Peptides against a protein of PDB entry 2YKT. Designs and how they scored, part 140

Target 1, 231 residues: chain A of PDB entry 2YKT
Amino acid sequence: SRSEEMHRLTENVYKTIMEQFNPSLRNFIAMGKNYEKALAGVTYAAKGYFDALVKMGELASESQGSKELGDVLFQMAEVHRQIQNQLEEMLKSFHNELLTQLEQKVELDSRYLSAALKKYQTEQRSKGDALDKCQAELKKLRKKSQGSKNPQKYSDKELQYIDAISNKQGELENYVSDGYKTALTEERRRFCFLVEKQCAVAKNSAAYHSKGKELLAQKLPLWQQACADPS

## One batch from the design tools (peptide; made by RFdiffusion4, then SolubleMPNN)

Design b2_p17_5_s4 (from b2_p17_5, 12 letters changed)
Fold by OpenDDE base, seed 5:
Structure b2_p17_5_s4 (fold): chain B 231 residues (1-231), chain A 17 residues (1-17)
Amino acid sequence: as target 1 above (231 residues)
Amino acid sequence: MEKFQKELEEMKKFIAE
């Protein structure tokens, strides 16, 4: 029946979230943590590289013929420091605004969805059983009427059962339909939350890239001419 | 953050019922 099909669809939505979405989200969070760790590693390695560059700048500053190149090397290291600061801010946002919040939600979501599905199933079954009971009673009444010498005595009760069945059928169909809409809304809400948090991270990432581009674009022409203009 | 925390509390409440 239409009601049974819609019921199966509703259950499948909840099952898909629990068995496909949530495990995939947990993996996404894990991959995010790995990515964060790798970026922290890059940051550490870069610090060592640019500290060594500063040392080269110090040597240039102490030289007789290359003193001005010392300033260039120091500027390169300073630009890196500023870019690194922006990266750290991006990573804080990545951790706090996306990973932590997703982790907290996914931790509770399995229990929440199980409870929600159970609540739906319980009420759906209750309404279905009540409908089945009325249908069975009507069938019994009709059998009695068919074997009776006075079938008219059952006419009022038959009408009452027909009305009750019609009402219960409508209520069941509406309940299952609403249940399906609710389930789809639950699924959409989870994707929307992910999208919104990823947008926030993307904005911070854009700021990082923009800052780096601006700083390098400002200084690179000066650095490129440094060797062509000996003092 | 406030909206997020409220949603978590609602989930916890629902689970407890």
Scores: peptide ipSAE 0.243, ipTM 0.848, DockQ to the pose 0.684
Fold by OpenDDE base, seed 2:
Structure b2_p17_5_s4 (fold): chain B 231 residues (1-231), chain A 17 residues (1-17)
Amino acid sequence: as target 1 above (231 residues)
Amino acid sequence: MEKFQKELEEMKKFIAE
């Protein structure tokens, strides 16, 4: 029946979220954590590299003929520091605005969805059972009427059951339909949340890249000329 | 953040009911 099909669809939506979406989201979070760790590793390694560059700058500054190159090397290290600061900000956003929030939601969502599905199933069954009961009573009444010497005695009651069945059928159909819409909304909401949080991370990532580009674009010409113009 | 926390609380409330 239409209601049965809609019911199956509704349950399938919840099932898809619980068995496909949420596990995939957990994997996404895990991959994100791995990515974060790798970037943190890059940060640490880069610090060592540019600290070593500073040392080279110090040596240049102590030289008799390369003092100005010391300043260049220091500037290179400073630009790196600024770029690194932007990276750290991006990582904080990545962690706090995406990963942490997704993790908290996905952890809670299993329980939430189970409760939501159970609530839907319970009410759906209740309405279905009530409908079945009315149908059964009508059937009994009709049998009784057929065996009666006065069938007209049961006519009003028959009409009452017919009306009740019609109303309960309509109510069940509406409930299941609404349930399906609700389930789809739940699914969409989860995707939307992911998109929104990913957008926030993307904005911060863009800021990191922009800052790096700006700083390097500003300084690189100066650095490139340093050796060509000995003092 | 407020929206996020509110949503979490709503979920918790629903589970508790």
Scores: peptide ipSAE 0.246, ipTM 0.848, DockQ to the pose 0.713; fails the geometry check
Fold by OpenDDE base, seed 1:
Structure b2_p17_5_s4 (fold): chain B 231 residues (1-231), chain A 17 residues (1-17)
Amino acid sequence: as target 1 above (231 residues)
Amino acid sequence: MEKFQKELEEMKKFIAE
C-alpha cells in the first residue's frame, strides 16, 4: 500500500544515516585529525628551518661586509613567524569548531537516531494495528450480516466501521508522511551542519593565505634588491 | 558554540525520554 511504501522509505532514511552517514562521518573526523597532525608537523619542521636561517642572519651581522644582509635574513624569519601565527589560529579553529564538535555529535547520534526510529515505529505500528482491527471487525460483521435473518440489524454498525476505517487510514497516511518529512529533515540537518562548519574552516584558511600573501608581497621586492644595493 | 551545546542537550533529553 501507499502507507506501507512510505513507511519503508522512512525507515530507509534512518537506516542510511545510521549505517552510511555516521560511519563515513567518523572516517571524515579521523582523516581530519590526521591532516591536523600533519600540519602541526609542518609547523614544527618549518620552525627548525627558520631558526637555522636566523643563525645565518647572525653570522651576516657579525661580518664586516654583509651586515645589512643580516637584517634581510631576520626579516625573512620574522615574516615566517607572522604567517605561522596565522596558521596556528586556523588550526585551532579547525580543531575546536569542526573536529571536536563533529566528534561529540557523532558519538551521541547513534543513540539519538535509534530512539527516534523506535518512537516512529512504535506509533506507526500502533496506528496500523488499530486500523487492522477495525478492518477485521468489519469483516466479521459482514459475515454475521450475511448469515442473519435480519441483515438490517447490522447496517448502522457497518457504517460506523467504514467511517472509522476511513479516518484511521487517513491518520496513518498523514503520520507516515510526516514521519518521512521528519526523517529527511534529520538527514539534511546533519549535512548542513557539516557544510556550515566547513565554511568556517574555509574562511579561516582564506585569512591565513591572505596574510601570507600580503606579507610576502610587501617584503619580497626589498629582499630581491638587497644584494644589488650593498651598504 | 552555544547553539551547538543546546542541540547536544536536546539530543540527550530526547534519548532519556
Scores: peptide ipSAE 0.242, ipTM 0.847, DockQ to the pose 0.696
Fold by OpenDDE base, seed 3:
Structure b2_p17_5_s4 (fold): chain B 231 residues (1-231), chain A 17 residues (1-17)
Amino acid sequence: as target 1 above (231 residues)
Amino acid sequence: MEKFQKELEEMKKFIAE
């Protein structure tokens, strides 16, 4: 029947979220953590490199003929520091606004979806059983009427069962239809949450790239001329 | 963050029922 088919579709939506979406999301979170760790590693390694650059700047500042180049080297290291600060801000947002929130939701979601599915199944079965009972009673009544010398005696009861069956059938169909819409909404909500959080990450990433571009665009021409200028 | 926490609490309440 139409209601049975839609019921199966509804259950399949919940099953898909539980067995495909959530495991994939857990993997996404794990990959995100790995990415964060790698970027933190880059930041640490870069610090060592630019600390060494500062040391070269100190030596230049102590020289008689290269003092101004010391300032250039210090500026290069400082620009890097500012870029790294922006990266750290981006990583903080990446961790707190995306990974942590997704992890907390996905951890709870298995239990939530199980409860939601169970609630739906219980009510769907209850309505289905009530419909089946009315149909069975009507069938019994018709058998009694067929064997009776006075079939008119059962006419009113037959009409009552027909009306009850019609109402219960409509109610079941509506319930299952609403259940399916609800399940699809649950799925969409999860994807939307992911998209929204990823948008926040993208904005922070854009800010990081913009800051780096601005700082380097401002200073690089000056640095490029440093060796051409007399001391 | 407030919206997020609210959603988590709603889920917890639903599970507890």
Scores: peptide ipSAE 0.240, ipTM 0.845, DockQ to the pose 0.700

Design b2_p17_6_s1 (from b2_p17_6, 9 letters changed)
Fold by OpenDDE base, seed 5:
Structure b2_p17_6_s1 (fold): chain B 231 residues (1-231), chain A 17 residues (1-17)
Amino acid sequence: as target 1 above (231 residues)
Amino acid sequence: DEDEFLKEQEKRLEEEL
């Protein structure tokens, strides 16, 4: 029946969230933590490189003929420090605004979805059983009427069961229909949350890239000219 | 326990929407 098919679809939505979406989200979080660790590693490695560049700048500053190049090398290292600071801020946001929040939600969601599905199944079964009972009683009544010398005695009761069956059928259909809409909304909400959190990450990433571009664009012409203007 | 938990989560969801 239409209600049975819609019931199966509803259960499948919940199962898809629990068995496909949530495990995939846990994996996404794990991959995010790995990515964060790698970027932190880049920051650490970069610090060593630019600290070594500062040492070269110190040597230039101690020279008689290359003193001004020392300042250039220091500026190069400082610009990089500012870029890395911006990256670290992005990583903090990535951790706190994406990974932590997703991890908290996915853990709580397992219990929530199990309870929601169980509630739906219990109520759906209850309505179905009530309908089946009315149908069975109508069938029993009709058999009794066929064997009776006065069939008209059962006419009013037959009409009552027919009406009850119609009402219970409508209630079941509406309940299952609403259940399906609710399940789809739950699924969509989870994807929307992921999209929104990724938008926040994208904004922070854009800020990091913009800051780096601006700093380098401002200073690079000056640095390129430094060797053409000896002291 | 599950029903109580569900109601609490439903309330939290409504507050977030």
Scores: peptide ipSAE 0.016, ipTM 0.578, DockQ to the pose 0.503
Fold by OpenDDE base, seed 4:
Structure b2_p17_6_s1 (fold): chain B 231 residues (1-231), chain A 17 residues (1-17)
Amino acid sequence: as target 1 above (231 residues)
Amino acid sequence: DEDEFLKEQEKRLEEEL
């Protein structure tokens, strides 16, 4: 029936969220944590590299013929420090605004969805059982009428059952339809939340990249000319 | 317990909308 098909669709939406979306989201969070850890590792490794660059700058500054190149090397290291600070800010936002919030939601969501699905199933079954009961009673009444010498005696009761069946069928269809819309809304909300959080990350990432581009674009021409200028 | 939890989550959802 139409109601049975829509019921199956509704259950499938909940199952898709619980069995596909939520596990995938947990994996996404895990991959995000790995990515964060790797970027933190890059930060540490970069510090060592640019500290070594500073040491080269110190040696240049102590030289008679390369003193100005020492300043260039120090500037390179300083620009890196500023870029790295911006990266750290982005990472903090990535952790606090995306990973933590997603983790909190996905943890609670399994219980919520299970309860929501159970509630829907219980009410759907209740309405279905009530409909089936009325249909069964009508069938019994019709059998009695066919065996009776006075079938007209049962006509009013038959009409009452027909009306009751029609009403209960309509109620069931409406309930299942609304249930399906609700389920789709729940699914959409979860995707929207992910998109919105990822947009926030993207904005912070853009700020990091913009700052890096700005600083490097400002200084790079100067650094490129440093060896062409006589000391 | 599940019904109470559901009601609480529904309320939170309504507040977010």
Scores: peptide ipSAE 0.013, ipTM 0.520, DockQ to the pose 0.492
Fold by OpenDDE base, seed 3:
Structure b2_p17_6_s1 (fold): chain B 231 residues (1-231), chain A 17 residues (1-17)
Amino acid sequence: as target 1 above (231 residues)
Amino acid sequence: DEDEFLKEQEKRLEEEL
């Protein structure tokens, strides 16, 4: 029946969230943590490289003929430091606004969805059973009427059961339809939350990239000229 | 003293931006 098919679709939405979406989201969080760790590793390795560059700047500053190039090398290292600071801010946001919040939600969601599905199933079954009961009673009444010398005696009761069946069938169909819409809304809400959190990450990433671009664009011409005109 | 120099350079960069 239409109601049975809609019921199966509703259960399938909950099943998809619990068995596909949530496990995939947990994996996404794990991959995010791995990515964060790798970026921290890059930051650490970069620090070593630019600290060594500072050492070269110190040597230049101690020289008689290359003193001004020391300042250039120091500026290069400092620009890197500022870029890394911006990266660290991005990583903090990445951790606190995306990973932590997603992790908190996914941990709570299994229990919530299980309860929601169970509630839906219980009520759906209750309405279905009530419908089946009325249909069974109508069938019994019709059998009794067929064997009776006065079938007209049961006509009013038959109409009452027909009306009750029609009403209960409509209620069941509406309930299952609403259940399906609710399930789809629950699914959409989860995807929307992910998208919104990823948008926040994207904004912070843009800030990191813009800071790097601005700093380098400002200083690079100066650095490129440093060897042409010694001070 | 490297840290002090870097802090000074940070300030200069901030002023130029």
Scores: peptide ipSAE 0.000, ipTM 0.197, DockQ to the pose 0.011
Fold by OpenDDE base, seed 2:
Structure b2_p17_6_s1 (fold): chain B 231 residues (1-231), chain A 17 residues (1-17)
Amino acid sequence: as target 1 above (231 residues)
Amino acid sequence: DEDEFLKEQEKRLEEEL
């Protein structure tokens, strides 16, 4: 039946969120944490590399013929520091604006969805049972009328049951339809939340990349000329 | 005729269920 089909669809939406979306989201968060850890590792390793570059710059500054190259090497290290600072800000955003918030949401969602589904199922069943009862009573009444010497005695009650069945059927259909719309809205809300949080991270990532591009574009020509133009 | 009509309506309602 139409209502049964819609009911199955509704339950399937909730099941999809609980059994597919939420586990996938947990995996996404886990992969994000791994990515964050790797980037933090890069950050630390890069510091060591550019600290070593500074040491090379110090040696150049102590030389008689390469002093200006010392400044170049220091500038390279400084640009790295600025880029790294921007990366750290991006990582903070990645952690705080995406991972933490998603983790909080997914942790709370299991109980919420279970309760929502249970509530829907309970009410759907209640309405279904009420409908079934009316149908059963109508059937009994019809049997009684057929066996009666005065069938007209039951005509008014028969009409009342028919009306009640129609009303309860309509109510059930509407409830299930609304339930389906609600379930779809819940699903969409979760995807939207993910998109919004990812957008925030993307914005900060763009800032990191922009800063790096800007700084390197500004300085690279100067550095490239340093060896060509000895003092 | 009326009984048949009512039975048909009931059947339709059951099919929509």
Scores: peptide ipSAE 0.000, ipTM 0.289, DockQ to the pose 0.016; fails the geometry check

Design b2_p17_6_s2 (from b2_p17_6, 10 letters changed)
Fold by OpenDDE base, seed 5:
Structure b2_p17_6_s2 (fold): chain B 231 residues (1-231), chain A 17 residues (1-17)
Amino acid sequence: as target 1 above (231 residues)
Amino acid sequence: SLDKFLEEQRKRLEEEL
């Protein structure tokens, strides 16, 4: 029946969130933490590299023939420092605005969804059982009427059961329909939350990339010309 | 099965880091 099909769909939405979405989200969070760790590692390694570059700049500054190249090397290191500061800000946002908040949401969600599904199932079954009971009683009444010498005796009661069945059928269909809409809303809410948090991270990432591009674009022409003129 | 697969993928990536 239509109600049975929609009931199955409703249950499947909840099951999909619990068995597919939430585990995938947990994995996403874990991969995010790994990515954060890797970026922190890159940051540390880069610091060592550019510290060594500063040392080369110091040597150039002490030379008689390459003094101006020392300033160039220092500028390269300074630009890196500024870019790194932007990366650190992005990482803070990545951790605080995405990973932590997603982790908090997913941790309690399994229990919540299980309870919500159980509540829906209990009420759906209750309404279904009540409907089935009325249908069974009507069937029994009709059998009695067919065997009776006075079928008219049961006519009023038959009409009452027919009305009750119609009402209960409508209530069940409405309940299941509302349940399905609720389940879909729960699913959408979770995806929306993920999208919104990822947008915040993307904004900070864009700022990082923009700052790096701007700084390098400003200085690179100067650096490229440094070796052409002995000054 | 999904959880197992995801866990395996996580472990592989962690080993590469």
Scores: peptide ipSAE 0.005, ipTM 0.387, DockQ to the pose 0.027
Fold by OpenDDE base, seed 2:
Structure b2_p17_6_s2 (fold): chain B 231 residues (1-231), chain A 17 residues (1-17)
Amino acid sequence: as target 1 above (231 residues)
Amino acid sequence: SLDKFLEEQRKRLEEEL
């Protein structure tokens, strides 16, 4: 029946969230932590590289013929420091605003969804059982009527059961339909939350890249001219 | 904290060098 099909669809939505979405989200969080770790490693390695560049700048500053190139090398290291500061701010937001919040949500969600599904199943079964009982009683009544010398005696009761079956069928269909809409809304809410948090990450990432581009665009022409203009 | 985490990662990387 239409109601049975829609019931199966509703249960499948909840099962998909619990068995596919939530485990995948946990994996996403784990991969995010690995990504954060790798970026922390990049920050450390970059510090060593640009500290070594500063040392080269110090040597240039002490030379007789390359003193101005020392300032250029120091500026390169300083611009990199500013870019790394922006990266650290992005990482802070990535950790606190994405990973931590997703982790909190996914850990609480399993119990909530199980309870929601159980509540739906219990009420759906209750309505279904009530309908089945009315149908069974109508069938018994019709058998009694066929065996009776006065079938008209049961006509009013038959009409009452027919009306009750029609009403209960309509209520069951409406309940299952609303249940399906609710389940789809629960699924959509979870995807929307992920998208919104990822948009925040994208915004912070854009700020990092924009700041880096701006700083390098400002200084790079000066650095490129340094060797052509000896002091 | 994030700072503590970053410092731990730096130490791990240094040990691998």
Scores: peptide ipSAE 0.005, ipTM 0.331, DockQ to the pose 0.017
Fold by OpenDDE base, seed 3:
Structure b2_p17_6_s2 (fold): chain B 231 residues (1-231), chain A 17 residues (1-17)
Amino acid sequence: as target 1 above (231 residues)
Amino acid sequence: SLDKFLEEQRKRLEEEL
């Protein structure tokens, strides 16, 4: 029946969230943590490289003919430091606004969805059982009427059961339909939450890239000219 | 496949840029 099909679809939505979406989201969070760790590793390695560059700048500053190049090398290292600070801010946001919030959400979701599904199933079954009971009573009444010398005695009661069955069928269909819409809304809400959090990450990433571009664009012409214009 | 999907997305993105 239409009601049975919609019921199966509704249950499948909840199952998809619990068995596919949530595990995939947990994996996404894990991959995010790995990515964060790798970026932290890059940061550390880069610090060593630019610290060594500073050492070269110190040597230049101590020289007789290359003092001004020391300042250039220091500026290069300083720009890197500023870019790195921006990256660290982005990573903090990535951790606090995306990973932590998603982790909290997914941990709470299993219990919530289980309860929601159980509530839906209980009410759906209750309405279905009530409908089945009315149908069974009508069938019994019709059998009794068929064997009676006065079938008209049962006509009013038959009409009452027919009306009750029609009403209960409509209620069941509406309930299952609403249940399906609710389930789809729950699924969409979860994807929307992910998209919104990822948008925040994108904004922070844009800020990082913009800062790097700005700083390098400002200083690079100066650095390129340094060897051509000795002091 | 996922790889095919990602390749198609990259292609679309490149065409839009």
Scores: peptide ipSAE 0.000, ipTM 0.342, DockQ to the pose 0.020
Fold by OpenDDE base, seed 4:
Structure b2_p17_6_s2 (fold): chain B 231 residues (1-231), chain A 17 residues (1-17)
Amino acid sequence: as target 1 above (231 residues)
Amino acid sequence: SLDKFLEEQRKRLEEEL
């Protein structure tokens, strides 16, 4: 029946969220944590590299013929520091606005979805059973009427069951239909949440890249000229 | 939109019955 098919579809939506989406989201979070760790590692490694560059700048500053190159090397390190600070801000946002929030949501969601599905199933079954009962009673009544010497005795009861069946069938269909819409909305909401959080990450990432480009574009021509100028 | 999608799914369901 239409109601049965739509019921199956509804259950499948919940099943897909619970068995496919949520596990995939957990994996996504795990991969995000790995990515965060790698970026943090880059930050640490870069610090060591540019600290060593500063040491080279110190040596240049102590020389008689390369003092100005010391300042260039220090500027390079300072620009790096500023770029790195922007990266750290991006990482904080990545952690706090994406990973933490997704992790909190996915952990709560399993319980929520299980309860929601159970509630839907219980109510759907209740309505279905009530309908089946009325149909069975009507069938029994009709059999009794056919065997009776006075079929008219059962006419009012038959009408009552027919009306009850019609009403219960309509209620069941509406309930299942609404259930399906609700399930699809729940699924969409989860994808939308992911997209929105990823947009925030993208915005912060863009800011990092823009700042780096700006700083380097400003200073790089000066640094390139440093060796061409007489001491 | 979600509404359009739901309507399409409804139609598909009706065609399969």
Scores: peptide ipSAE 0.011, ipTM 0.403, DockQ to the pose 0.030

